# Designs tried in a protein design run: peptides against a protein of PDB entry 6D0Y. Part 23

Target 1, 225 residues: chain A of PDB entry 6D0Y
Amino acid sequence: ETEDHLESLICKVGEKSACSLESNLEGLAGVLEADLPNYKSKILRLLCTVARLLPEKLTIYTTLVGLLNARNYNFGGEFVEAMIRQLKESLKANNYNEAVYLVRFLSDLVNCHVIAAPSMVAMFENFVSVTQEEDVPQVRRDWYVYAFLSSLPWVGKELYEKKDAEMDRIFANTESYLKRRQKTHVPMLQVWTADKPHPQEEYLDCLWAQIQKLKKDRWQERHIL

## One batch from the design tools (peptide; aimed at target 1 H5 V13 S17)

Design b2_p16_1_s2 (made by RFdiffusion4, then SolubleMPNN; from b2_p16_1, 11 letters changed)
Fold by OpenDDE base, seed 2:
Structure b2_p16_1_s2 (fold): chain B 225 residues (1-225), chain A 16 residues (1-16)
Amino acid sequence: as target 1 above (225 residues)
Amino acid sequence: SMAEIQKAIAELEKLF
C-alpha cells in the first residue's frame, strides 16, 4: 500500500545507498510532493514522527523538509506548526530533553530556509531574557541558555548573516549571565593534565567556549562537537 | 517563563 511505502521511504532515508544522500533526498522530496494531494496528512504525521523519534537523523529530515518546503510552501508551514505544537506539548509535559531537541530541530529548519531567521531570533531573545527574570530557578535559566547555545551549530551562521546586531545582544546577555550564575564544581570530576589536576569545566561554560570558537571560525565546523 | 516561551512560539507562528 502507498502509505506503507511512504513510511518505509521516509524511515529509511539516509541509509546506505548507491546514490548520494542528496540525490536520495531530492528523489524522496519529489515522491512526497507528488503524493501530497492524496496523502498530505499521512506524510505530515510521518515526518513529525521521524523528526521526533529519530534525533540521529536530524539534519536529514530538516533537509528533507527544506526540500519539500521549496516545492510546497504551505506544507512547510503546516509542518512547522505541527513541530511547534509538539514543542508546546513537550514543555507542558516537562519533557525538557525533547524540548531542547525540538528547539534544535527548528533551528536547523532555519538553516534549511523553512523558518525565517527573524522568528528564530525572537525565540532566542525570549529564551535568553529568562536569565533576566527575578525569582526564577537557575535550572530554568540554564535550560533556556542551553537550548539557545546548543542550537547555534545549526543556525548561528544564518542568524548572524541576517540579524547580527540582535545576535550580538543575545550573546552579550548570555555571556553576562554565564559570568554571574552559580557554577557547580565537583572535585571528583577533574581532568589530569601533567601533574596538575583541575576541575572539569562546567557544561555551559564549555558549551559557551565551543560556540565562541565556532563563531570565530565563521560558523564552519572543523570538528565534531 | 512559560509565557516567554509562548511568546517565542507565537513569533514563529507569525510566519504562517
Scores: peptide ipSAE 0.032, ipTM 0.657, DockQ to the pose 0.016
OpenDDE base, seeds 1, 3, 4, 5: peptide ipSAE 0.030, 0.029, 0.031, 0.027; ipTM 0.650, 0.689, 0.655, 0.680; seed 4 fails the geometry check

Design b2_p16_1_s3 (made by RFdiffusion4, then SolubleMPNN; from b2_p16_1, 11 letters changed)
Fold by OpenDDE base, seed 5:
Structure b2_p16_1_s3 (fold): chain B 225 residues (1-225), chain A 16 residues (1-16)
Amino acid sequence: as target 1 above (225 residues)
Amino acid sequence: KAAEIAKAIAELEKLF
């Protein structure tokens, strides 16, 4: 395969075809594995790029990396290291939207058996530990809590299945922080004539409530129509 | 390995 062809294959994966998505991903993983000796750096860069720039295909690319990791464990490790470096660069560049997305991507890699559950738990423990930092802006504490909570739809089930005690501790620490943090006051916008008004909450409190409900629902998301 | 790097990210990075 040429570099241009590899780019095309990686960018177009998930498009409709006669074969299932799973079959296409297995095929692509095989192609990429075969080309690693000659194009490892290019493939690594391409995968990192699509992971960052195509959030709508998050599960496609995490699955692809999972399949590739199963074939070549060393490459899987290099990919994770590259993504972590990218996360650090995003934080240094104050690109917090990219940073939180990268955390979600890494979270879903746990489901794909690329990142071990204990490693992700350790990351989240360290995120939540930021809430205990002194002499730092609350916005810093809030961001790490947000990064943690907003990633749980992708990995909460897996982490509770494998590390329930540790996750409960993280949740307890999170809840404690949310109770003591300063709240943002926003006027509630509702039509008073509405039969069922929708209460508005502070964004982290709202997210916390959603995650608590998700946890109670055994991490099965109820889609809002 | 991932755990060690994750710890480093959380401990060393300054957001604000």
Scores: peptide ipSAE 0.043, ipTM 0.757, DockQ to the pose 0.016
OpenDDE base, seeds 1, 2, 3, 4: peptide ipSAE 0.039, 0.042, 0.038, 0.040; ipTM 0.750, 0.752, 0.712, 0.752

Design b2_p16_1_s4 (made by RFdiffusion4, then SolubleMPNN; from b2_p16_1, 11 letters changed)
Fold by OpenDDE base, seed 4:
Structure b2_p16_1_s4 (fold): chain B 225 residues (1-225), chain A 16 residues (1-16)
Amino acid sequence: as target 1 above (225 residues)
Amino acid sequence: KQAEIDKAIAELEKLF
């Protein structure tokens, strides 16, 4: 396979086909596996690129990476490392939209058996620990909490199944932070939107409530967040 | 692999 062909295959996976998505992914994984000896770097780069640029195909590419990881044990690790590097770069560049998506992507990789649950827990512990940083803007603290909470729909079930105690600690810390953080806009919005059945709520508090409900429902989604 | 991932995560921690 040529590099251009690989790019085409990777970018087009999930498009309309006579075959099932699963079969196409397996097929693509086989093709990519065969080409790893010659095009590993390119394949890694391509997958990182599509992971970032095609958020609508998140589960497709996490699944693909999972399949590749099953075929080539080292590939998954290298890919994750690349993604974490990208996350690091995104954070450094203050590209928080990309960063949060990358966290979600990594989260779903846990379900694909690419990332171990303890590693993801450690990542989230690190995120929530930012809430304890001194002399930093609240927006920074808020973002890491957001990144954590907004990723839980993808990985919360798995993490609680394997690391419930640690997750509870993270939740406790998160809750504590949410209680003490400043919410300057909420009162103002509530004054204008006196809708009793649906009062305006601060976005993190709202997300927190949704995640708490999701947790209570044993991570079975009733609604897409 | 796991060690490498953990290392990568640890490196990420340096940003905090």
Scores: peptide ipSAE 0.121, ipTM 0.810, DockQ to the pose 0.019
OpenDDE base, seeds 1, 2, 3, 5: peptide ipSAE 0.120, 0.118, 0.050, 0.119; ipTM 0.809, 0.811, 0.732, 0.809; seed 2 fails the geometry check

Design b2_p16_2 (made by RFdiffusion4)
Pose (drawn by RFdiffusion4):
Structure b2_p16_2 (pose): chain A 225 residues (1-225), chain P 16 residues (1-16)
Amino acid sequence: as target 1 above (225 residues)
Amino acid sequence: SKTFEELMTERLEELE
C-alpha cells in the first residue's frame, strides 16, 4: 500500500505544483530516508526504473539520488552497483538506446557527487577504445562514441576541470575516428539532399560540432535544468 | 488520481 504511495510519489516529482522543484526534491528525499529502513529494497528498484525509463526527467532523479547518497553512503553504493548491473544487462540484450540513458545517468551523478570523476573518465576512455577494435561494424564504434559525446552536455564541465590531460587524449582519439569514418550512405537517409537552407548532417558530425562549440564556450550551456 | 502534493501531505500525516 505505502509502496504504491512511494511509486506514484517518485514518478510525479518535478511536475507542475505550487512548491518549487528544489523544495519538492528536498522534501521527497526526506521521506525516502524515513521509509528507507523498511523499504530499501523497493525504493532501490523504483529509482532504477526511472533512471531507465524516464531520461527526460534525468537531472531531477540524479539530484534525488544525490541527496540520498550524501545522507546514506551504503544506499548510493547499492544504487550504482544496480546501474552497472543494468548497463550490462542492456548491452547484452542489444538495447543500446536504453543503455545511453543509463550512461547519461551515471555521468550526471558525477555532478551530484555520487560518482568520482576519475571513475567516469576511465569508463569513457574504454568507450572510445572501441574505435580501436578491429573486425567490428562501424555502427558499434559509432554508438560507443555517441554514448560518450552525448553524455558530455551534462558532465562535460566537471570531467574536464578535474582531469583535462586524459580527457584530451579521449578527444584526440575521438577526432581521429570521426575523420576516418565513411559517409557514403548519408544521402539515402537525408530528408533533403540540398544544403540550403538547412544541411541535413550526419548525427555524429553534428554532435561533434555541438560539443566542440561547447568546449570553446568554457563548457557553459544555458538550457539543462 | 491524487496529485503529488496530496500524496506527500498524506504520507507526512501517516508518519507523524

Design b2_p16_2_s1 (made by RFdiffusion4, then SolubleMPNN; from b2_p16_2, 8 letters changed)
Fold by OpenDDE base, seed 4:
Structure b2_p16_2_s1 (fold): chain B 225 residues (1-225), chain A 16 residues (1-16)
Amino acid sequence: as target 1 above (225 residues)
Amino acid sequence: SLSFDELYALRLEKLR
C-alpha cells in the first residue's frame, strides 16, 4: 500500500545508502510532493510523528520539510500549523518530553527557511513570559525556560543575527527568573548527551551556563563541561 | 495561556 510505502520511506531516510543524504532527501521530497494530492494528511501525520519520536534524525526531517516547503509553500505552512497544534496538545497532556522535541524541531525549521526568525523569537518571548505567571507550578515555568534554552543550540545563532536586541531581552528575563526561582531537580532532557552537567549543579543553572558559554562562543559548538 | 500564531504567521519559502 502506498501509505505504508510512504511511512517506510520517511522512517528510513538518513540510513546508509549508495546515494548521498542530500540526494536521498531530494528524492524523497519529490516523492512526497507528488503524493501530496492524495496523501497530504498522512504525510503530515508521518512527518509530525517522526519529528516527535525520532529526535536523532531531527536535522534530516527539518531539512526534508524545508525541501517540501520550497516545493510547496502551502504544505510547509500546514505542517507548521500541525506541529503547533501538536505542541499545544502535548502541553495540555503534560507531555513535556514530546513538547520539547517539537520546540527544537520548530527551532531548526528556522534554519531550513520554513519558519522566520522573528516568529521564533516571538514564540520564545511567549515561553519566557510564562515565568511571570502567578500561582502556577514552577515545573511549568521551568519547562518553558528549558524549552527555550535547550533549543538555542539549533537556532540561537540565527536569532541573534537577526534579532539580537529582542534575544538579549529574553535572556535578561530568563536570567532574572533563574535567580529568583526555587532550586529544584526536575528531570529534563539535556541538549548535549555526551556531556552531562555536574551532579552538584542545578539543572537549569547548568543549562544556562552552557548556553551563556555557547553565546559567548558565537554559537559555535564546543565541548560542554 | 500561550499563542503560537507567530510561528506560522511569517514563513520563508526557500530552503536554499
Scores: peptide ipSAE 0.029, ipTM 0.682, DockQ to the pose 0.021
OpenDDE base, seeds 1, 2, 3, 5: peptide ipSAE 0.022, 0.024, 0.024, 0.024; ipTM 0.664, 0.667, 0.673, 0.678; seed 1 fails the geometry check

Design b2_p16_2_s2 (made by RFdiffusion4, then SolubleMPNN; from b2_p16_2, 8 letters changed)
Fold by OpenDDE base, seed 3:
Structure b2_p16_2_s2 (fold): chain B 225 residues (1-225), chain A 16 residues (1-16)
Amino acid sequence: as target 1 above (225 residues)
Amino acid sequence: EKSFEELFEERLKKRA
């Protein structure tokens, strides 16, 4: 494989094909594995790039990385390290939009057996611990809670299956913070019409309620969050 | 526990 061909293969995976997506992903994983000795750096860079820039293909690329990790554990580790570095950079730069997506991507990597559940729990513990820091603006504390909660649709089931006690602690801390934080009421466009008007719920409170319901439903999504 | 390979087809059917 040439370098240009690898780029094409990685960028176009999941597009229309005569073969199934599953077959294409397995095939691509095999090709990439075979080419790692010669093009590891290029492949790593490409995967990191598409992971960040193609959010519509999140599950495609997490799955691909999962397959690669199974074939080459060291490469999988390097990929995770690169993504973590990117997350840290985004957080330092207050690039919240990129950061939250990266957290979701990493969360789904747990399902792909690339990141261990305890490691993800530790990350979320670190996020929620920010709520206890007095020198941090609430907007930043709120974001960490948002990043945590909004990632649970991807990984909550796995984390509770393996680290239920720790997750309960994180939830308790989150709930405590949400109760004591200052709530800002901003008019929001009502997308859903109802026969009787009701006030728009604050975004974190709303998300919390949705996640609690998801948890109650054993992480089986019954509606779009 | 099932390996990722064992869950692969199920995952893609569900999420892709």
Scores: peptide ipSAE 0.039, ipTM 0.715, DockQ to the pose 0.031
OpenDDE base, seeds 1, 2, 4, 5: peptide ipSAE 0.037, 0.035, 0.038, 0.038; ipTM 0.708, 0.663, 0.711, 0.715; seed 1 fails the geometry check

Design b2_p16_2_s3 (made by RFdiffusion4, then SolubleMPNN; from b2_p16_2, 8 letters changed)
Fold by OpenDDE base, seed 3:
Structure b2_p16_2_s3 (fold): chain B 225 residues (1-225), chain A 16 residues (1-16)
Amino acid sequence: as target 1 above (225 residues)
Amino acid sequence: ELSFEELFEERLKKLK
């Protein structure tokens, strides 16, 4: 495969094809594995790029990385390292939008057996621990909680199955923080209409309630939108 | 634990 062809293959996976998605993913994984000896760096860069720039294909690319990791463990590790570096850079630059997506991507990699559950738990522990730091603005503390909670739809089930005690501790700390943090009331556009008007919840409180319900439902989503 | 290859078919069912 030429370098340009690899770029095309990686960028277009999941698009309309005469073959099934699973067939395309398996095929692409095989092609990439075979080309790693010659194009490892390029493939790594391409995967990192599409992982960041194509959020609509999150599950496609996490699955692809999972397949590659199973074929070449070292490459999978290098990919995770690159993504972690990118996350750290985004956090340092206060690029919250990119950072939160990276956390979600990494979270879904746990489901793909690329990242170990304990490692993800440790990351979330680090995030929630920021809420206990006095020299950190609340806006930043709030973001770490948001990043944690908003990633749980992807990985909460797996983490509770393997690290329930640790997760409970994180939840307790999160709940404690949410109770004591300053609430900001900002008018929000009401998308959903109700027969009886009710006040709009603060975004973190709302997210917390959603996650608690998801947890109660054993991480099974009951609604399809 | 099952390898990812063994779980691949189940994973694909969740792809969106």
Scores: peptide ipSAE 0.162, ipTM 0.830, DockQ to the pose 0.031
OpenDDE base, seeds 1, 2, 4, 5: peptide ipSAE 0.100, 0.086, 0.159, 0.158; ipTM 0.766, 0.750, 0.827, 0.825

Design b2_p16_2_s4 (made by RFdiffusion4, then SolubleMPNN; from b2_p16_2, 7 letters changed)
Fold by OpenDDE base, seed 4:
Structure b2_p16_2_s4 (fold): chain B 225 residues (1-225), chain A 16 residues (1-16)
Amino acid sequence: as target 1 above (225 residues)
Amino acid sequence: EKSFEELFEERLKKLS
């Protein structure tokens, strides 16, 4: 396989095909596995790229990475290291949208047995710990909370099953921060519906409420809607 | 704990 062909295969996986998604993923995994000796760095970069640029295919690519990791025990760790490096670069560049996509991707990798649950908990602990730093702008502290909370639909169930005490601590710290942070919403603004009027809620408070409900509903997303 | 193969099948069902 040429590098260009690999790029095409990776970018197009999950799209409409005469073959099943299962067959396509297994086939692609086989191709990539065979080409790792020659194109390992390129494959890592390509997968990192689609992770940040094609968030709509998140579950497809995490599954693919999981397949590769199952076949090559070294691949997962190397890929995660590359992703973390990219995450740090995205944050330095203030590319918060890209960064959050990477965090969600890493989160779902826990479900694919690429990242251990304790490692993800540690990452989230680090994220929320930023809220306790005084020399960090609130916009950045808010982002870390957002990144944490918005990733829980993918991994919250798994993390609470294995690290409930640690997760509770993270939640407590998050709640504490949300109560003391400066809010930008205007209480005067209200949304009027046929049912009832309600004030416009600040986005992090809204997300927090959604995640609390999700947690209460045993991490079943269908109950949020 | 489920094997990855088992998880793979479950994920495929969600993606289909």
Scores: peptide ipSAE 0.310, ipTM 0.898, DockQ to the pose 0.031
OpenDDE base, seeds 1, 2, 3, 5: peptide ipSAE 0.301, 0.304, 0.302, 0.299; ipTM 0.895, 0.896, 0.895, 0.895

Design b2_p16_3 (made by RFdiffusion4)
Pose (drawn by RFdiffusion4):
Structure b2_p16_3 (pose): chain A 225 residues (1-225), chain P 16 residues (1-16)
Amino acid sequence: as target 1 above (225 residues)
Amino acid sequence: EEELKEEREELEEQME
């Protein structure tokens, strides 16, 4: 019964309400502490559900996990382990669109001080390392590069300031791979073949240009909540 | 347990 009260309470946080978003998260994180001794097992799988199925509300739930971790270290560990467990499950089941949501989630948890930045940089340079794998489809290399680049809008500023020597090695490996990709197929996927008024760009070249501009902008982006 | 339930129901009402 109270479990249902916990689920609908987690799913609806951040919706329209009289209280501010921050007041709601601080209050919700407080009640999840009180119920945690009895319902640790259930609260855990619910947070795993929203990290998998609600990527639009991503930053709301990483902050919530961030608050619980600052107050309860063992819960933060159990959750991160569950995320690593699910990331493997998703990649094994060929659910890559679902996996990028989990990778984005793990990345943003760095901003919440749940995951150390070096651990995240080590995972990313293993992602880009897939560009070196031989006898594999380009789409495989593309996805692992995409998972890295699409996470940087959230975790980009933090990972670079803390570790820029290894991040530049990653960017160098990334730029080298992007230049040697074959784009012969793009015309079949363009809604318009014309370059005017708006070019229809290949999705990785587009994301690369977006990330490099954000880099020149000192990693300041003014949209992400 | 009844006090915790009431706290959760108050929080749901605040959210509405």

Design b2_p16_3_s2 (made by RFdiffusion4, then SolubleMPNN; from b2_p16_3, 9 letters changed)
Fold by OpenDDE base, seed 1:
Structure b2_p16_3_s2 (fold): chain B 225 residues (1-225), chain A 16 residues (1-16)
Amino acid sequence: as target 1 above (225 residues)
Amino acid sequence: MEELLERIKKFEEKLE
């Protein structure tokens, strides 16, 4: 019964209420704080489950984890370990959509002071290093580059503020790989105008261009309202 | 567990 109510509450947090989101998250963290010593594992498992179930609430749950970590210093580390285990399981199961989501989730945990910037840089270094592996399919190399690049909107600013030299090295390696990799040409995706046909842009090249622009814009995303 | 449940219920009421 308690678990059901707790799960329901975690699922509902972030929905429209009379109070601010920040107030609600702080309140929920307070509710859970007193029982972390006894029920940390249960709470952790529930949060992991719900966070994976509701990807649209990514920033809500990373914030909650950050708050709980601030109240209980060992919570964040254990949570990260659990999420990394899930990442490994997702990869084993060939669930690459969930895997990339988990990388983004971990990325945002840097902003919530749960994961240190150097640790995330190290993870991305490991990802990009796959591009140099021998006797592996290009699809594997491409995925790790994709996972890296697609996570930067969540953490690029923080990492460049603290580890700019290391990030530049990762970017250089990424660029080098993108230049030498084989590209799949899909003519059907070409945009044609009367006088100026636009050639198809390969998905990683497109993402790379977007990230380069984001970096140039100091990691400020332009939102269409 | 009972105390936690009570706190959860009170907070749920606040959210709704």
Scores: peptide ipSAE 0.233, ipTM 0.825, DockQ to the pose 0.642
OpenDDE base, seeds 2, 3, 4, 5: peptide ipSAE 0.232, 0.224, 0.226, 0.225; ipTM 0.825, 0.817, 0.820, 0.818; seeds 2, 4 fail the geometry check

Design b2_p16_3_s3 (made by RFdiffusion4, then SolubleMPNN; from b2_p16_3, 10 letters changed)
Fold by OpenDDE base, seed 2:
Structure b2_p16_3_s3 (fold): chain B 225 residues (1-225), chain A 16 residues (1-16)
Amino acid sequence: as target 1 above (225 residues)
Amino acid sequence: SEELLKKIEEFEKKLS
């Protein structure tokens, strides 16, 4: 069955092969595009699924989507729409771990020329604007800041190159929030859970410092964040 | 599509 084969290929791409990853991605893109009109819906669903379920292959799938989008005008947009829908669903379900990953995935899609920089900036503006809403629990406000900051390693360079003024405003708002937010004592190394988005007391401050350093270094990563 | 299937199979060989 063709769909079964496609699923297998999409799931397995990026694994050890005699060929380079780039070659395999180009090859897979070619395969997927061969009969896209007939399998577009299925391909979109498959890509959304693996993108969501295989976080270790983030850059593989963003690259693949980028390749497909380069050849098919509307593919990227439809994929992004699906991912945004999934993000909304994750947030509604309080699945914050999935949600933050989706934000990172979308962030990297900017580098793959699937999402325009202004659109990503707008998303981050929306995230950080939550910090200005007093009726929102701090744990949720913290998460949006976390989602923003933790995504910048993937897209900060591109966004500052194209929307520096807007990004500076977002950073200023973020900094202001971090200075005024209440800090609570939480056990060290407490990880985010799907149903409990509670960052460590100093994690956001630490992350902020890391991102500030990254920004100062012109978004050139020298260390693993 | 038969042609698509062939392309898939050929590519699968490259990944194996």
Scores: peptide ipSAE 0.214, ipTM 0.820, DockQ to the pose 0.854
OpenDDE base, seeds 1, 3, 4, 5: peptide ipSAE 0.210, 0.199, 0.209, 0.203; ipTM 0.822, 0.810, 0.817, 0.814

Design b2_p16_3_s4 (made by RFdiffusion4, then SolubleMPNN; from b2_p16_3, 11 letters changed)
Fold by OpenDDE base, seed 2:
Structure b2_p16_3_s4 (fold): chain B 225 residues (1-225), chain A 16 residues (1-16)
Amino acid sequence: as target 1 above (225 residues)
Amino acid sequence: MEELIQQIQEFEAKLS
């Protein structure tokens, strides 16, 4: 019964309420923390599940995990481990849509102080290093670049504030790759609302341009899609 | 346990 209630609360957080979202998240975090001694594994599984299945609530659940991590230091780490494991599984299953979402989710966990900025930088360094791999399909290289770039709306500001030199190196490597890769005529993908419209262009080039604009705007945007 | 249940119920009421 308690388990069912917790599941309900986790699923409903962020919905219309008389209280603010922040207040509700704090309250839920308190409830979950109090019940961790009894239902830690279940709570962990529930959070992992809703994090994956409700992408529209990404920032809600990253915030919740952040709050829980602040209250229970070990919880955040265990959650991240579970999400990383899921990321690996998604990649192995060629579920690239879920994989990129998970990277984005992990990226936002940096803002929630669950993942350290240097760790995320290292992850992105590893992603971009794939562009230097020999005898691999370009689609593999492209995906890791896409995963990196498409996650920056969530974490670019934080990473440049703390690791600007390292990020510049990653950007340089990315730019170099984009210049030398074979271009395709895939329709452009708008990952978020941009102030300036872009003509139809190669999707990674378009994304790169969008990220460059976001960077120029000091990582400020009206909303993240 | 009873206290926790009460807390959950009270919180649910706030979310409703």
Scores: peptide ipSAE 0.089, ipTM 0.740, DockQ to the pose 0.928
OpenDDE base, seeds 1, 3, 4, 5: peptide ipSAE 0.050, 0.030, 0.030, 0.025; ipTM 0.756, 0.432, 0.701, 0.677

Design b2_p16_4 (made by RFdiffusion4)
Pose (drawn by RFdiffusion4):
Structure b2_p16_4 (pose): chain A 225 residues (1-225), chain P 16 residues (1-16)
Amino acid sequence: as target 1 above (225 residues)
Amino acid sequence: LTEFEELMEERLEELE
């Protein structure tokens, strides 16, 4: 019964309400502490569900996990382990669109001080390391590069300031790979072949240009909540 | 009250 009270309470946080988003998260994190001794097992799989299925509300739930971790270290560890467990499950089952949501979630948890930045940089340079794998489809290399680049809008500022020597090695490996990709197929996928008024750009080249601009902008982006 | 606000108040009352 109270479990249902916990689920609908987690799913609806951040919706329209009289209280501010921050007041709602601080209050919700408080009640999840009180119920945690009895319902640790349930609260855990619910947070795992929203991290998988609600990427639009991503930053809301990473802050919530962040608050519980600052107050309860063992819960933060159990959750991260569950995320690593699910990331493997998703990649094994060929659910890559679902996996990028989990990688983005792990990344943003660095901003919440749940995951150390060096651990995240180590995982990313293993992602880009897939560009070196031989006898594998370009789409495989593309996805692992995408998972890295698409997480940077959230975790980009933090990972660079803390570790820029290794991050530049990653960017160098990334730029080298992007230049040697074959784009012969793009015309079949363009809604318009014309370059005017708007070019229809291959998704990785587009994301690369977006990330490099954000880099020149000192990693300041004004949209992500 | 929104559904979220009602759930929060109901759960706080039970805990108290």

Design b2_p16_4_s1 (made by RFdiffusion4, then SolubleMPNN; from b2_p16_4, 8 letters changed)
Fold by OpenDDE base, seed 1:
Structure b2_p16_4_s1 (fold): chain B 225 residues (1-225), chain A 16 residues (1-16)
Amino acid sequence: as target 1 above (225 residues)
Amino acid sequence: MSELEKLMEERKKKLA
């Protein structure tokens, strides 16, 4: 495949086709594998780009990377390393929206057998450990907790199945932080019911409650987070 | 190098 053709194939995967998505992904993974000797750098850059810029195709590209990783594990590792570097760059640039999405993307890569569960647990341990650091603004501490919690819908089940003790420790540390952090109340956004006013929770407290419920439900989603 | 990167490198060595 030519360089331009590879770009087209990668960008358009998941679009309307006569074939199943699974078949298209397998086919594309095969094409990309075959062209790695000649276009590894280009393919790597393209995959990183679409992973970052097309969040609506998250599961498509994580699956593609999973399939490609199964064919060429070394390339899969290089992709993960590139994504981690991008995450670091996003954080350095204070691009928190991109950063949180990258964490979610990496989380889903665990399900695609690209990232090992222990590695992801270690990342989340590092995130939550920021809450214990001094001389760090609360907004930054809150972000790391948010990044952790908001990624659990994609990877919580897998991590608890393999690293339940470590995850419980992370949860305990998270809960402890949430109890002691300064909270902002926005009464003007309070929802009222016919009989009683709905209790308003701060956004992280709300997310925490949602994740606790998800955990209780064995990570089977019953509501939109 | 982050802990995640270290673990990934270790994994790559095992599967290489």
Scores: peptide ipSAE 0.026, ipTM 0.676, DockQ to the pose 0.020
OpenDDE base, seeds 2, 3, 4, 5: peptide ipSAE 0.024, 0.019, 0.018, 0.022; ipTM 0.660, 0.623, 0.599, 0.551; seed 3 fails the geometry check

